# Ledger of designs, part 137: peptides against a protein of PDB entry 3C66

Target 1, 189 residues: chain A of PDB entry 3C66
Amino acid sequence: KSWANLFEKNDFFFRYKFYLEITAYTRGSDEQHLKWSGLVESKVRLLVMKLEVLAGIKIAHPFTKPFESSYCCPTEDDYEMIQDKYGSHKTETALNALKLVTDENKEEESIKDAPKAYLSTMYIGLDFNIENKKEKVDIHIPCTEFVNLCRSFNEDYGDHKVFNLALRFVKGYDLPDEVFDENEKRPSK

## One batch from the design tools (peptide; made by RFdiffusion4, then SolubleMPNN)

Design b2_p25_5_s3 (from b2_p25_5, 8 letters changed)
Fold by OpenDDE base, seed 3:
Structure b2_p25_5_s3 (fold): chain B 189 residues (1-189), chain A 25 residues (1-25)
Amino acid sequence: as target 1 above (189 residues)
Amino acid sequence: EDSDEEIYLTTNPKLKSTPFVIELA
């Protein structure tokens, strides 16, 4: 694969000024999420291909490793909040109100049996091929097609109470903390 | 300068999606 060198975490999250985040959400079982996220992840390459052929896109490189997280999610409002706040450094602190499921706490009875929201996030680094910064780059079509492709795969994925898919365009300095190691400094604006 | 407009697409009908048009200035 042409992106093989970007499959491993190195300078990927420092290399680009812009990123596209693709997050699969599941409020249900881990099995449900595995199927849903797996499907989404399997289609990311198609989105990349569609982006790369756009005149305004110079580079679209996927980071192949998904970022996984799960939260105790007792209510639909919590699920909405997760979707609203996740994926941006400026808003992700709101998620601190929820209990993050970790290997250390997952066996606790209060967590083990609690409703959960599962998240799997893929990242695409973007470099634009525009001579004038005043120009717009429209990526709505390929992104919409991608979403439709994923959701149409199974009728169950149309149930937004359980399954959701979101795409977010994010600047490097606003990437969520999860992409950086403890010893790494967040890119500046 | 880059636009600070949030670009977000979601399947959740309770959340607002925006057109995925990137404006770089």
Scores: peptide ipSAE 0.516, ipTM 0.859, DockQ to the pose 0.821; fails the geometry check
Fold by OpenDDE base, seed 4:
Structure b2_p25_5_s3 (fold): chain B 189 residues (1-189), chain A 25 residues (1-25)
Amino acid sequence: as target 1 above (189 residues)
Amino acid sequence: EDSDEEIYLTTNPKLKSTPFVIELA
């Protein structure tokens, strides 16, 4: 059976109890982010393959479309805050302190030429082999290898002031608001 | 039951990464 049927947005974020979020961050130009995020996105399949062969993981299914956002990001501290708070419903409200760039405001004088942080996030739904009473599943190695693979592609991607990559493990009820439509109810805890 | 501990891995040296070990209870 093809993964193609798993790419319907409607139930993907309700289908799994656990998700791995992969976010590419860029504090720089749109062009820089396009290259960086494109690279990261192109390597997600490799991570999925490495996860699927782990005994504790029953299913690792990527959502193929990235979620994209950008914020006005005047300082490095703001950039750090974005990285710290993004990706979890319980913490994402802190991002309200920053100006979200939208189609409606992108041409405003205070936003158009302002420093920006760009975010592209890929999601992997995870199902675990609980029957094996495995209380722990170690995915540190494949995740670290993935990060290293992305960063090693170009020396520029080692500049943490510009480019960052983060992986966050979250439960369905703690997914960011961006993955749900306005009329959808967030999964319960 | 699942651990409520947040698991986070980042390239930013100013942010603390955790070991990416998922605990399932």
Scores: peptide ipSAE 0.520, ipTM 0.862, DockQ to the pose 0.822
Fold by OpenDDE base, seed 2:
Structure b2_p25_5_s3 (fold): chain B 189 residues (1-189), chain A 25 residues (1-25)
Amino acid sequence: as target 1 above (189 residues)
Amino acid sequence: EDSDEEIYLTTNPKLKSTPFVIELA
């Protein structure tokens, strides 16, 4: 299967045992998030390139479509909670305490003008070369470099009260519900 | 056995980041 075809195939989130989640967070305006997330998304390919050349990484395939969501986020604690809980099926239910912004409710007065946290998440499917008998694969450097690259682009992105970037290593069975269609069953443990 | 430890990197200083070292058991 061609690398290009993986970007659009519905089985992407079933194909790999492991995924790297890259989430851009913005507690601010939609415009701020668009700029921030756009930057992050534009740099994901660089991270992929760096991951692919690691001896322990057999495959690093990005899912090209970002997953986008937004929540009413009245407090910094809420923003922290979002960042802490998002990206894992184990913890994402905590987000139910917050109001998810949807096309159906976005025009409601209580939501329209409310502070919001915006999330854009990119996924990289990972396959490891276990045969190399490497018990450990260190991807800290490329991930850190990626984060630094994104944050260094604009001084504003250093304001963690507004902009955040998180990377999460997640097993397939612990992927957030958002990556699956309603008719799809998440991978088992 | 896959480590159950969460590997997480964040720019939020209030949240704990972990080294992105994946242990392949």
Scores: peptide ipSAE 0.518, ipTM 0.861, DockQ to the pose 0.795; fails the geometry check
Fold by OpenDDE base, seed 1:
Structure b2_p25_5_s3 (fold): chain B 189 residues (1-189), chain A 25 residues (1-25)
Amino acid sequence: as target 1 above (189 residues)
Amino acid sequence: EDSDEEIYLTTNPKLKSTPFVIELA
């Protein structure tokens, strides 16, 4: 398949057995999140480059569009819960306890001025060189370097009460519902 | 056989991070 096809959501989330999720979290203003998530997104290509050169990785392909959501987040515990539960199909139902901010409800008085947590998630599809008889692939260094690169850009990004960055390795069948259309069936185990 | 271990890296000190070593056999 051509690179052009990779820009389409069409089969990206069915193409790979494994995915790396990169989520930027902000409990603050929309402006703060735009800056933070924008920075993270701008560095994803660097992570991809570092992953591609690993012998155990055949393909590291980023999805071009971030997935964005926001929740009313009145407490730090809520913020922790969001970070703990988001990014996995098996745990994401816990997020139903929070109020998702939508275009339809964002002007409601109870939502408009409420504290919010913003999420922007980038996905990298991974294909591994299993034929090389490698049973383990260590991507810790590239991922750590990526996190450090993002957080070191501005001292404000060290405040974990406001800004967070998480990377999650997931299998296709455990991708969050957000990546699939309503008419799509998630991959099976 | 693929590992069922969750691999997670986070900047939030309240949440547990794991080593990003992927087991594929």
Scores: peptide ipSAE 0.514, ipTM 0.860, DockQ to the pose 0.777

Design b2_p25_5_s4 (from b2_p25_5, 7 letters changed)
Fold by OpenDDE base, seed 5:
Structure b2_p25_5_s4 (fold): chain B 189 residues (1-189), chain A 25 residues (1-25)
Amino acid sequence: as target 1 above (189 residues)
Amino acid sequence: EDSDEEIYLTTNPKLESTPFVITLA
């Protein structure tokens, strides 16, 4: 498949065995989230560049469009649960305990005035240079530098009660349901 | 087979982060 297909949703999430998920979380206003997620998204290309130069990584390709979601989040425990469970198919069913905000329900009084957690998720497809069995690829430094870069941009982004950033390494068969259309079958193990 | 280890990095101090070392088999 051509490089051009990396911008197509249906091709991108079937092309790689492994993905890196980058999620910006905001428990606050929509305006706060737009600023925070916009900053994170603007720095993803720098992370890709740092990953591409690692000997163990053959390819690091970003999906250019973020995935957006929001939940009613009345407590800090709910916010912790969202961060713990989001981003993996095996755990995401726990999020069904929370009210997902949709275009259809966002104007309901119980949702409109409720505290919310906003999520913006970017995906990077990964291909590795496997030379030997039990090969290890350490991406901790690039990922930590990326997190520090985003958090240090503004003092407000250090408030973990409002703003958070998470990175998750996920196999293709364990991608969240959000990346697939209703007519698509997730990759097999 | 690939490692079944969960690799997770977060800024939330209430959640445990793991080292981002990917083991390929």
Scores: peptide ipSAE 0.396, ipTM 0.833, DockQ to the pose 0.861
Fold by OpenDDE base, seed 4:
Structure b2_p25_5_s4 (fold): chain B 189 residues (1-189), chain A 25 residues (1-25)
Amino acid sequence: as target 1 above (189 residues)
Amino acid sequence: EDSDEEIYLTTNPKLESTPFVITLA
């Protein structure tokens, strides 16, 4: 009955042609990110509800767990680059220029106390009522309302130097590598 | 066919957001 139990991870990222990625970004402390990402994640269900009532959307199913990553982020330009390049297989290789924080390296002196950008990404699988037709589905309003809802919750979340929220519409074949297991082949175009 | 147009919405004013209109073809 609950969407939370509808799909296993492996099936979820192969089931839909289209996905909406919701990423909470924090350039600051892990505590700041925990609060920010937790808020965003708590509001995703509201976005889903708003999407589901649109005539062009047949199904909007959220994946239940966020994907977490963090990068050493020395500059604001690096932070902008992360936001620009993350969330698409086509562009994510640009992130290789930055140091990914891992369990293996997190205690290294050059990483432990370095400025970091934290990312938490939620995914919504989308199925449309319109297929193989030159038709448009406008989801700008519900997405904008969602963003505004998250940002307005606390004044601090309006500081784009620290907190950001992005939504990206991607095709299944262009999902980031993080959503697939090592033994899984990404969907073909 | 699906549109190849990338749709992106961000709160960062330094990054360009696009209208979140999905075109399906």
Scores: peptide ipSAE 0.392, ipTM 0.833, DockQ to the pose 0.782; fails the geometry check
Fold by OpenDDE base, seed 3:
Structure b2_p25_5_s4 (fold): chain B 189 residues (1-189), chain A 25 residues (1-25)
Amino acid sequence: as target 1 above (189 residues)
Amino acid sequence: EDSDEEIYLTTNPKLESTPFVITLA
């Protein structure tokens, strides 16, 4: 990885106070996830366009690459837990109870044939037009439209046991560890 | 003061979604 790519990544996650996380979840095969996450990723630009036209949003800037992770996920409860806890530094430590799949361990017998949950996460940095101390920005409509657009592409994506899509609004200091390099200090409050 | 409210939207019916209304203080 060129130093330039690392620099661009690091700058992005320190540049904004607020981020919108878009995570595609798949409890199934890697092939299923590739199709699902690829679809979601392809639609992020449409969401950005819808966000940019809102008066309260000054900037909606997507990060260029998804973050990928996978966990051994033997039960539906585990899958629910992953979805509940992922995407926030405050809660992500709960995921340590699950086996993270890595290139080093993926060939282990206990992992290779285990049910897996796959995650692909896109980030959008947000800057708001704060004129008054108490402004509300309603982004529910564009986010809901985005979710509906992704799910309507294929009937299979309506199966919540396999495919899920989540959007989370987070502050920069509460971003998941995955967005920071080793020894990089989190943004302060 | 930034709202400490978590804003979360999910397709999973077992998880609660919140309205995506961002309050900037």
Scores: peptide ipSAE 0.395, ipTM 0.834, DockQ to the pose 0.849
Fold by OpenDDE base, seed 1:
Structure b2_p25_5_s4 (fold): chain B 189 residues (1-189), chain A 25 residues (1-25)
Amino acid sequence: as target 1 above (189 residues)
Amino acid sequence: EDSDEEIYLTTNPKLESTPFVITLA
């Protein structure tokens, strides 16, 4: 398959058995989120480069487009819940308890003035080199370096009440619903 | 058989992070 096909949503989330999710969280203004998520997104390529050189990783391909969402987030507990439950099909239904902000409802008074949590999620498809008989692939170092790189850029990003960054390793069948179109069937186990 | 272990890294101190070691079997 050509490189061009990797940029198409149509098969990216079916192509790999494993994915790395990178989510930037902001409980604050849209401007704060834009800066934070933009920074994180700008560093994803560096993470990919570090992953690709690992002996156990055959392919690390980033999806080119971030997934954006925002929720009304009146409390810190809600913010924690979002971070805990987001990114897995197993747990994402818990987010239904929160009000998703949409273009249709964003002007409603109850939503417009409400505190919000913003999410930007990047995906990396992973293919592993099993031929090397390695039972384990350690990606802790590059992932930690990536997180540190993002957080160290500005002192404000150390405030976990506002800014957070999470990485989640997921299987294709456990990807969030957001990555699939309504007419697409989720990958099987 | 692939590991069913959840691998999660977060900056939020209130949430638990796990080591990013992927087990492939």
Scores: peptide ipSAE 0.388, ipTM 0.831, DockQ to the pose 0.802

Design b2_p25_6_s1 (from b2_p25_6, 7 letters changed)
Fold by OpenDDE base, seed 1:
Structure b2_p25_6_s1 (fold): chain B 189 residues (1-189), chain A 25 residues (1-25)
Amino acid sequence: as target 1 above (189 residues)
Amino acid sequence: STTETLLLRSNLRGEITGDKMVIEL
């Protein structure tokens, strides 16, 4: 691995003021999630290309690896809560009400057979072209097209109670804790 | 006012819901 690639990874979540998060959700089996998240991840490059051509966007840089997590998810309400609260430091504390599945606890009887929500999150760092005096950058069309592309790709993903997708715009200081190492300090406002 | 966060998602009915993805700088 070139030193450049190591440095780029180490500072990715400090390099940009703004990020777009793409999260694939699956309330089902690990196998279902691997297929769904793999599809979503495979399309992220198309979204990046669509963002880069927008006059207000100077840079759209994808992070190379997804972040993976899973929660015990007994109800549909829990699943909606995960989708609403995940991806922001301000709201992620609500997820503490759910049991995070870890390598240490996954074999516990209360977890092993429990319904689970799986999450795979991709990050895009954003830099905007401020010089064009545009106080507003509209990314709604490419984001909506991306969601539609992923959801319509295979009929197997037609169960919206199982397979879901979210896009979140967030500032660097409001990134989820998962993107920082234990020794890293969250960016200031 | 500057945009803090925007969320666009599919819901359990298969509809796209949430915020219009317009970023104010």
Scores: peptide ipSAE 0.719, ipTM 0.960, DockQ to the pose 0.687
Fold by OpenDDE base, seed 3:
Structure b2_p25_6_s1 (fold): chain B 189 residues (1-189), chain A 25 residues (1-25)
Amino acid sequence: as target 1 above (189 residues)
Amino acid sequence: STTETLLLRSNLRGEITGDKMVIEL
């Protein structure tokens, strides 16, 4: 049973050429993040349904589990940087300037009481109905509606200093390192 | 050229910013 779950995970991030990443950000408490990320995660299926009805989308397949990470985030500028850089292998190296919170370091005095940014990321594998090499697929409306839906659910989530949301389109070879196991080779171009 | 990456986000000012989510294949 445990081995079957490992195999399902390994295939998802190699199965598609394209992904849509949905990241919920919280600069606050773990409790605040749990509520916010849980809301966002609960709405992902609605986004999938809206994507699937687009003529250019052949498949929109959500991954079943979020990826969780947290960083020491002392400033608002750091919080904006996290949101700008996270979710792409090309840009995620900028996050090395911040302290990643781990199970090993979370009890260190310099980390325990530090302001933190929490991240929960959902992945959607995408396949397109491509007949011609110059086709455009517009997913802007569904993505914007999704952001507005999540933000409007509760007035507390209107605090943009605490709660944020990003959607990133990325190619499979540019997925973050977090989606691959240590022994897995990143997809080639 | 094909789209490499697009980012749409809500910023600290409450604005939806970033790229128009139009994928060129």
Scores: peptide ipSAE 0.716, ipTM 0.960, DockQ to the pose 0.678
Fold by OpenDDE base, seed 4:
Structure b2_p25_6_s1 (fold): chain B 189 residues (1-189), chain A 25 residues (1-25)
Amino acid sequence: as target 1 above (189 residues)
Amino acid sequence: STTETLLLRSNLRGEITGDKMVIEL
């Protein structure tokens, strides 16, 4: 079966036990988010390359399609909450306190002109060279370098109240609901 | 114990904050 068949959406989120999520956040316009998320997405391959050379990492495979979402985000505290809670099934329920923007509600007066946080999330499937239980894999430096690379690329992205970036390590059973289709069962623990 | 989740982010002040990205397997 060709390499292309291995990256069908449905198989990707079941294939790996571990994932690294890269989320670009924008509290501003959709145009600002398009530019910011596009930059972050364009740099993901550089992070993958840095991860692949680590002795503890056997495989780092990016999923090619970003996941998009947006929330009404009236305050900076809401924006911090989104960044803290998004990307884990265990914590994403906290986002229910915010209004998710959908195609059905985007034209409502209370939503259309409201401040929004936009999210674009890229996923990297991870496989590790595990020989022994309790091995440690340190990916802190590559992750930090990636954040710094994206944020320093353009001075406009220095507005940390507008543009943000997060990296989350998560297990497959704790992936956000957005990665699964309605008929798909979440991976078991 | 194995690592469940780790979060690294840039905060509203531009500081990198959150967890040290060390995965325990």
Scores: peptide ipSAE 0.715, ipTM 0.959, DockQ to the pose 0.701
Fold by OpenDDE base, seed 2:
Structure b2_p25_6_s1 (fold): chain B 189 residues (1-189), chain A 25 residues (1-25)
Amino acid sequence: as target 1 above (189 residues)
Amino acid sequence: STTETLLLRSNLRGEITGDKMVIEL
């Protein structure tokens, strides 16, 4: 049974206390983003496999569908801000300073030709082996290897002004609003 | 858990920057 079919969206973001977010960023064309995000997405399973074998990780479960968003991104500073602020409910409000591109507004003259940052975010639900009295779980090596793997796959992805990648560890109550339906209440602390 | 959020990312210069991905439980 494909892992993909086991997770209804509704349960996934409530099932775990912890999540790892993998976000592919592209400040460029939609075509560039599709290639970049597609590559990153294709490698997420390798990261999962590396996480699953860690003694401190009980479960690393990927949500199979990316979350897609895009913002008008006129400056490099805006692009940096997106990368810093995205993926946490605590910080995502800073993105309200930017114009979110939607199906309703994408044809507006001010948006259509504007520089854009595209985001594709994959989520991994994490469960830890708390019983092992490990106060710390180090996932740094798998995460950095993953970034390097994605970046080294094609020389074109070496343009860090265009293509970027972030991994964020977050608690379930601090997940971005995008993962919840309008009728869903985010997990409490 | 003492770790709230950790961010590892590439910067505009291509350097991996941000937090060490060590989760404290």
Scores: peptide ipSAE 0.709, ipTM 0.958, DockQ to the pose 0.710

Design b2_p25_6_s2 (from b2_p25_6, 7 letters changed)
Fold by OpenDDE base, seed 5:
Structure b2_p25_6_s2 (fold): chain B 189 residues (1-189), chain A 25 residues (1-25)
Amino acid sequence: as target 1 above (189 residues)
Amino acid sequence: STTETLLMRSDLQGNISGDKFIIEL
């Protein structure tokens, strides 16, 4: 199968059984988010390289583009809820309680001046060396090194009230709706 | 075994908190 098909959005989210999601969160300005998410995105390739050398991982393939979303986020509790619920189909319906910022509504006065949470999500498709049904893969070290690298880059990124970073391991059937087109059926269990 | 969804979050120190880092295949 041509490597070219792996870079198409639709083929990527059906190609793997497992995905690692990396989400950069910012409760602040668009400029703050652009700097933070850009830094995180620039380091994803280093995480991929560290995952690929693990004995249990056959393939770690990054999707090349982030998914961007933003919500009106008036409280710290709303920001915590976003970080808890985002990134899985099972939990993302809780985000319907918040106002999603869209190109159609962003100029509304009530949205324009509202506090916002910005999200940028990178995806890594994972294939494992399943020789034995009992094989466990520990990804703690690569993930911790990645988070530490991002957080230590600038002292401002130590402010968890503004800047956050999460990693989520999901199955293909539990990917967020945002990765599929309206006419696409999510992978079956 | 059904692989559970694992959430890892950074704290103030940059440490990842999460219930499991071990992927069971």
Scores: peptide ipSAE 0.166, ipTM 0.725, DockQ to the pose 0.712
Fold by OpenDDE base, seed 2:
Structure b2_p25_6_s2 (fold): chain B 189 residues (1-189), chain A 25 residues (1-25)
Amino acid sequence: as target 1 above (189 residues)
Amino acid sequence: STTETLLMRSDLQGNISGDKFIIEL
């Protein structure tokens, strides 16, 4: 049974205390983003496998569907801001300064031809072996290997002005609003 | 848990943040 079918969206973002977010960013064309995000997404399972074998990690469970968003991104500073602020409920309100591209507005003249930043975000739910007295779990190696794997796949992905990749470790109560339905209350601290 | 949000990314200049990605439980 595919792990993908075991978790309804509604349970996934409440099931774990901790999540690893993997966001592929593209400031460029939709086609560029599709290639980049598709590559990143294709490698997430490898990261999961590497996380699962760590002694401190009991479960690493990927949410199988990416979250897609795009913003009008007229400047490099805006692109940096997106990468800095996205993926945390504490900081995501800063993104309200940018125009979110939606199906309703994408054909507006001010949006259609505007520079855009595209985001595809994958989530991994993490459960830790607390009983193993490991107060610390180092996930740096598998995460770095994952980033390097994605970045090295094509030379073009070395252009940090266009293509970026971020991994963010967050607590369930600090997940972005996008992962919850309107009727869902985010987890408490 | 005092675990803060950890972020690993490169900036626009290619400088990597998150040189340590240690989760404290």
Scores: peptide ipSAE 0.255, ipTM 0.814, DockQ to the pose 0.642
Fold by OpenDDE base, seed 4:
Structure b2_p25_6_s2 (fold): chain B 189 residues (1-189), chain A 25 residues (1-25)
Amino acid sequence: as target 1 above (189 residues)
Amino acid sequence: STTETLLMRSDLQGNISGDKFIIEL
């Protein structure tokens, strides 16, 4: 049974206490986002490999499906706000100030031609080696190397006004609502 | 325990913001 078959979607976001979120942001065209997010997603396995060799990390398991969303993003400040607030249940309510693009509203004149921010988010479930009394695990280097790898792949991805990449370390109870089905209760603290 | 969310990202100028990803368990 392949590793991919072990995680029913519903169990993945309940299985780990900790998650690393990798979000590719694009303020531009859908085509630009497809290229950028596709690149980032293709490199996630390299980050996983770098995390797995850390003495404090027992398991690093990627969720294979990206989560995708888009917002009307008229200003650079809105784009900064999205990047600051997205990826945590505690902060995601701030995104309610922006218009979420949906299949139901995407053809509205006010939305169709509006500047957009596109988001694609990958999740890595993390299990730590608590037995080694490592109270602390430093993941800075693998994460930095990953970001540099993605951004250096094409010169265009150096434009931080268009293309951004964020890594967020989140506890299971603070995962965004998007990872849960409507009938699922988020993990308790 | 303060539920610290660790974030690494660049600002619009390319400056990396965020604390060192030192996860305390």
Scores: peptide ipSAE 0.322, ipTM 0.834, DockQ to the pose 0.641
Fold by OpenDDE base, seed 3:
Structure b2_p25_6_s2 (fold): chain B 189 residues (1-189), chain A 25 residues (1-25)
Amino acid sequence: as target 1 above (189 residues)
Amino acid sequence: STTETLLMRSDLQGNISGDKFIIEL
């Protein structure tokens, strides 16, 4: 059973050329993040349904598990930087300037009481109906509706200093390192 | 595909980036 789950994960991030990443951010408590990320995650299937009805979208396939990370985030500028840089292999190295919170370091005095940014990321694999080399697919509407749906659920989620939500369209070769196991080779261009 | 990474989010002030979330293949 454990081996089957490993194989399903490994194929997903190699199966598609394109991915939509949905990241819920919280600069606050773990409890705040659990509520916010749980809400966002609960709405992902609705976004998938809205993407699937677009003529240019052949497949929108959600990955079943969120990816979780947290950083020490002492300033609002750090929080902005996290949101700008996270989710792309090209830019994620900028996050090395921040302290990643791990199970090994979370009890350290400098980390335990530090302000934190929590991240939960969902992935959607995308396949397109490409007949012509110059086809455009506008996904702005379903993505905006998704953001508005999540943000409007509770008035507290309108506080952009605490709660944020990003959607990133990325190519498979530019997926963040977190989606690959240590022994996996990143997809080539 | 000519599309690079596209990002849609709000900044700390609520200003939305990614006003055109158009995928160019």
Scores: peptide ipSAE 0.453, ipTM 0.877, DockQ to the pose 0.657

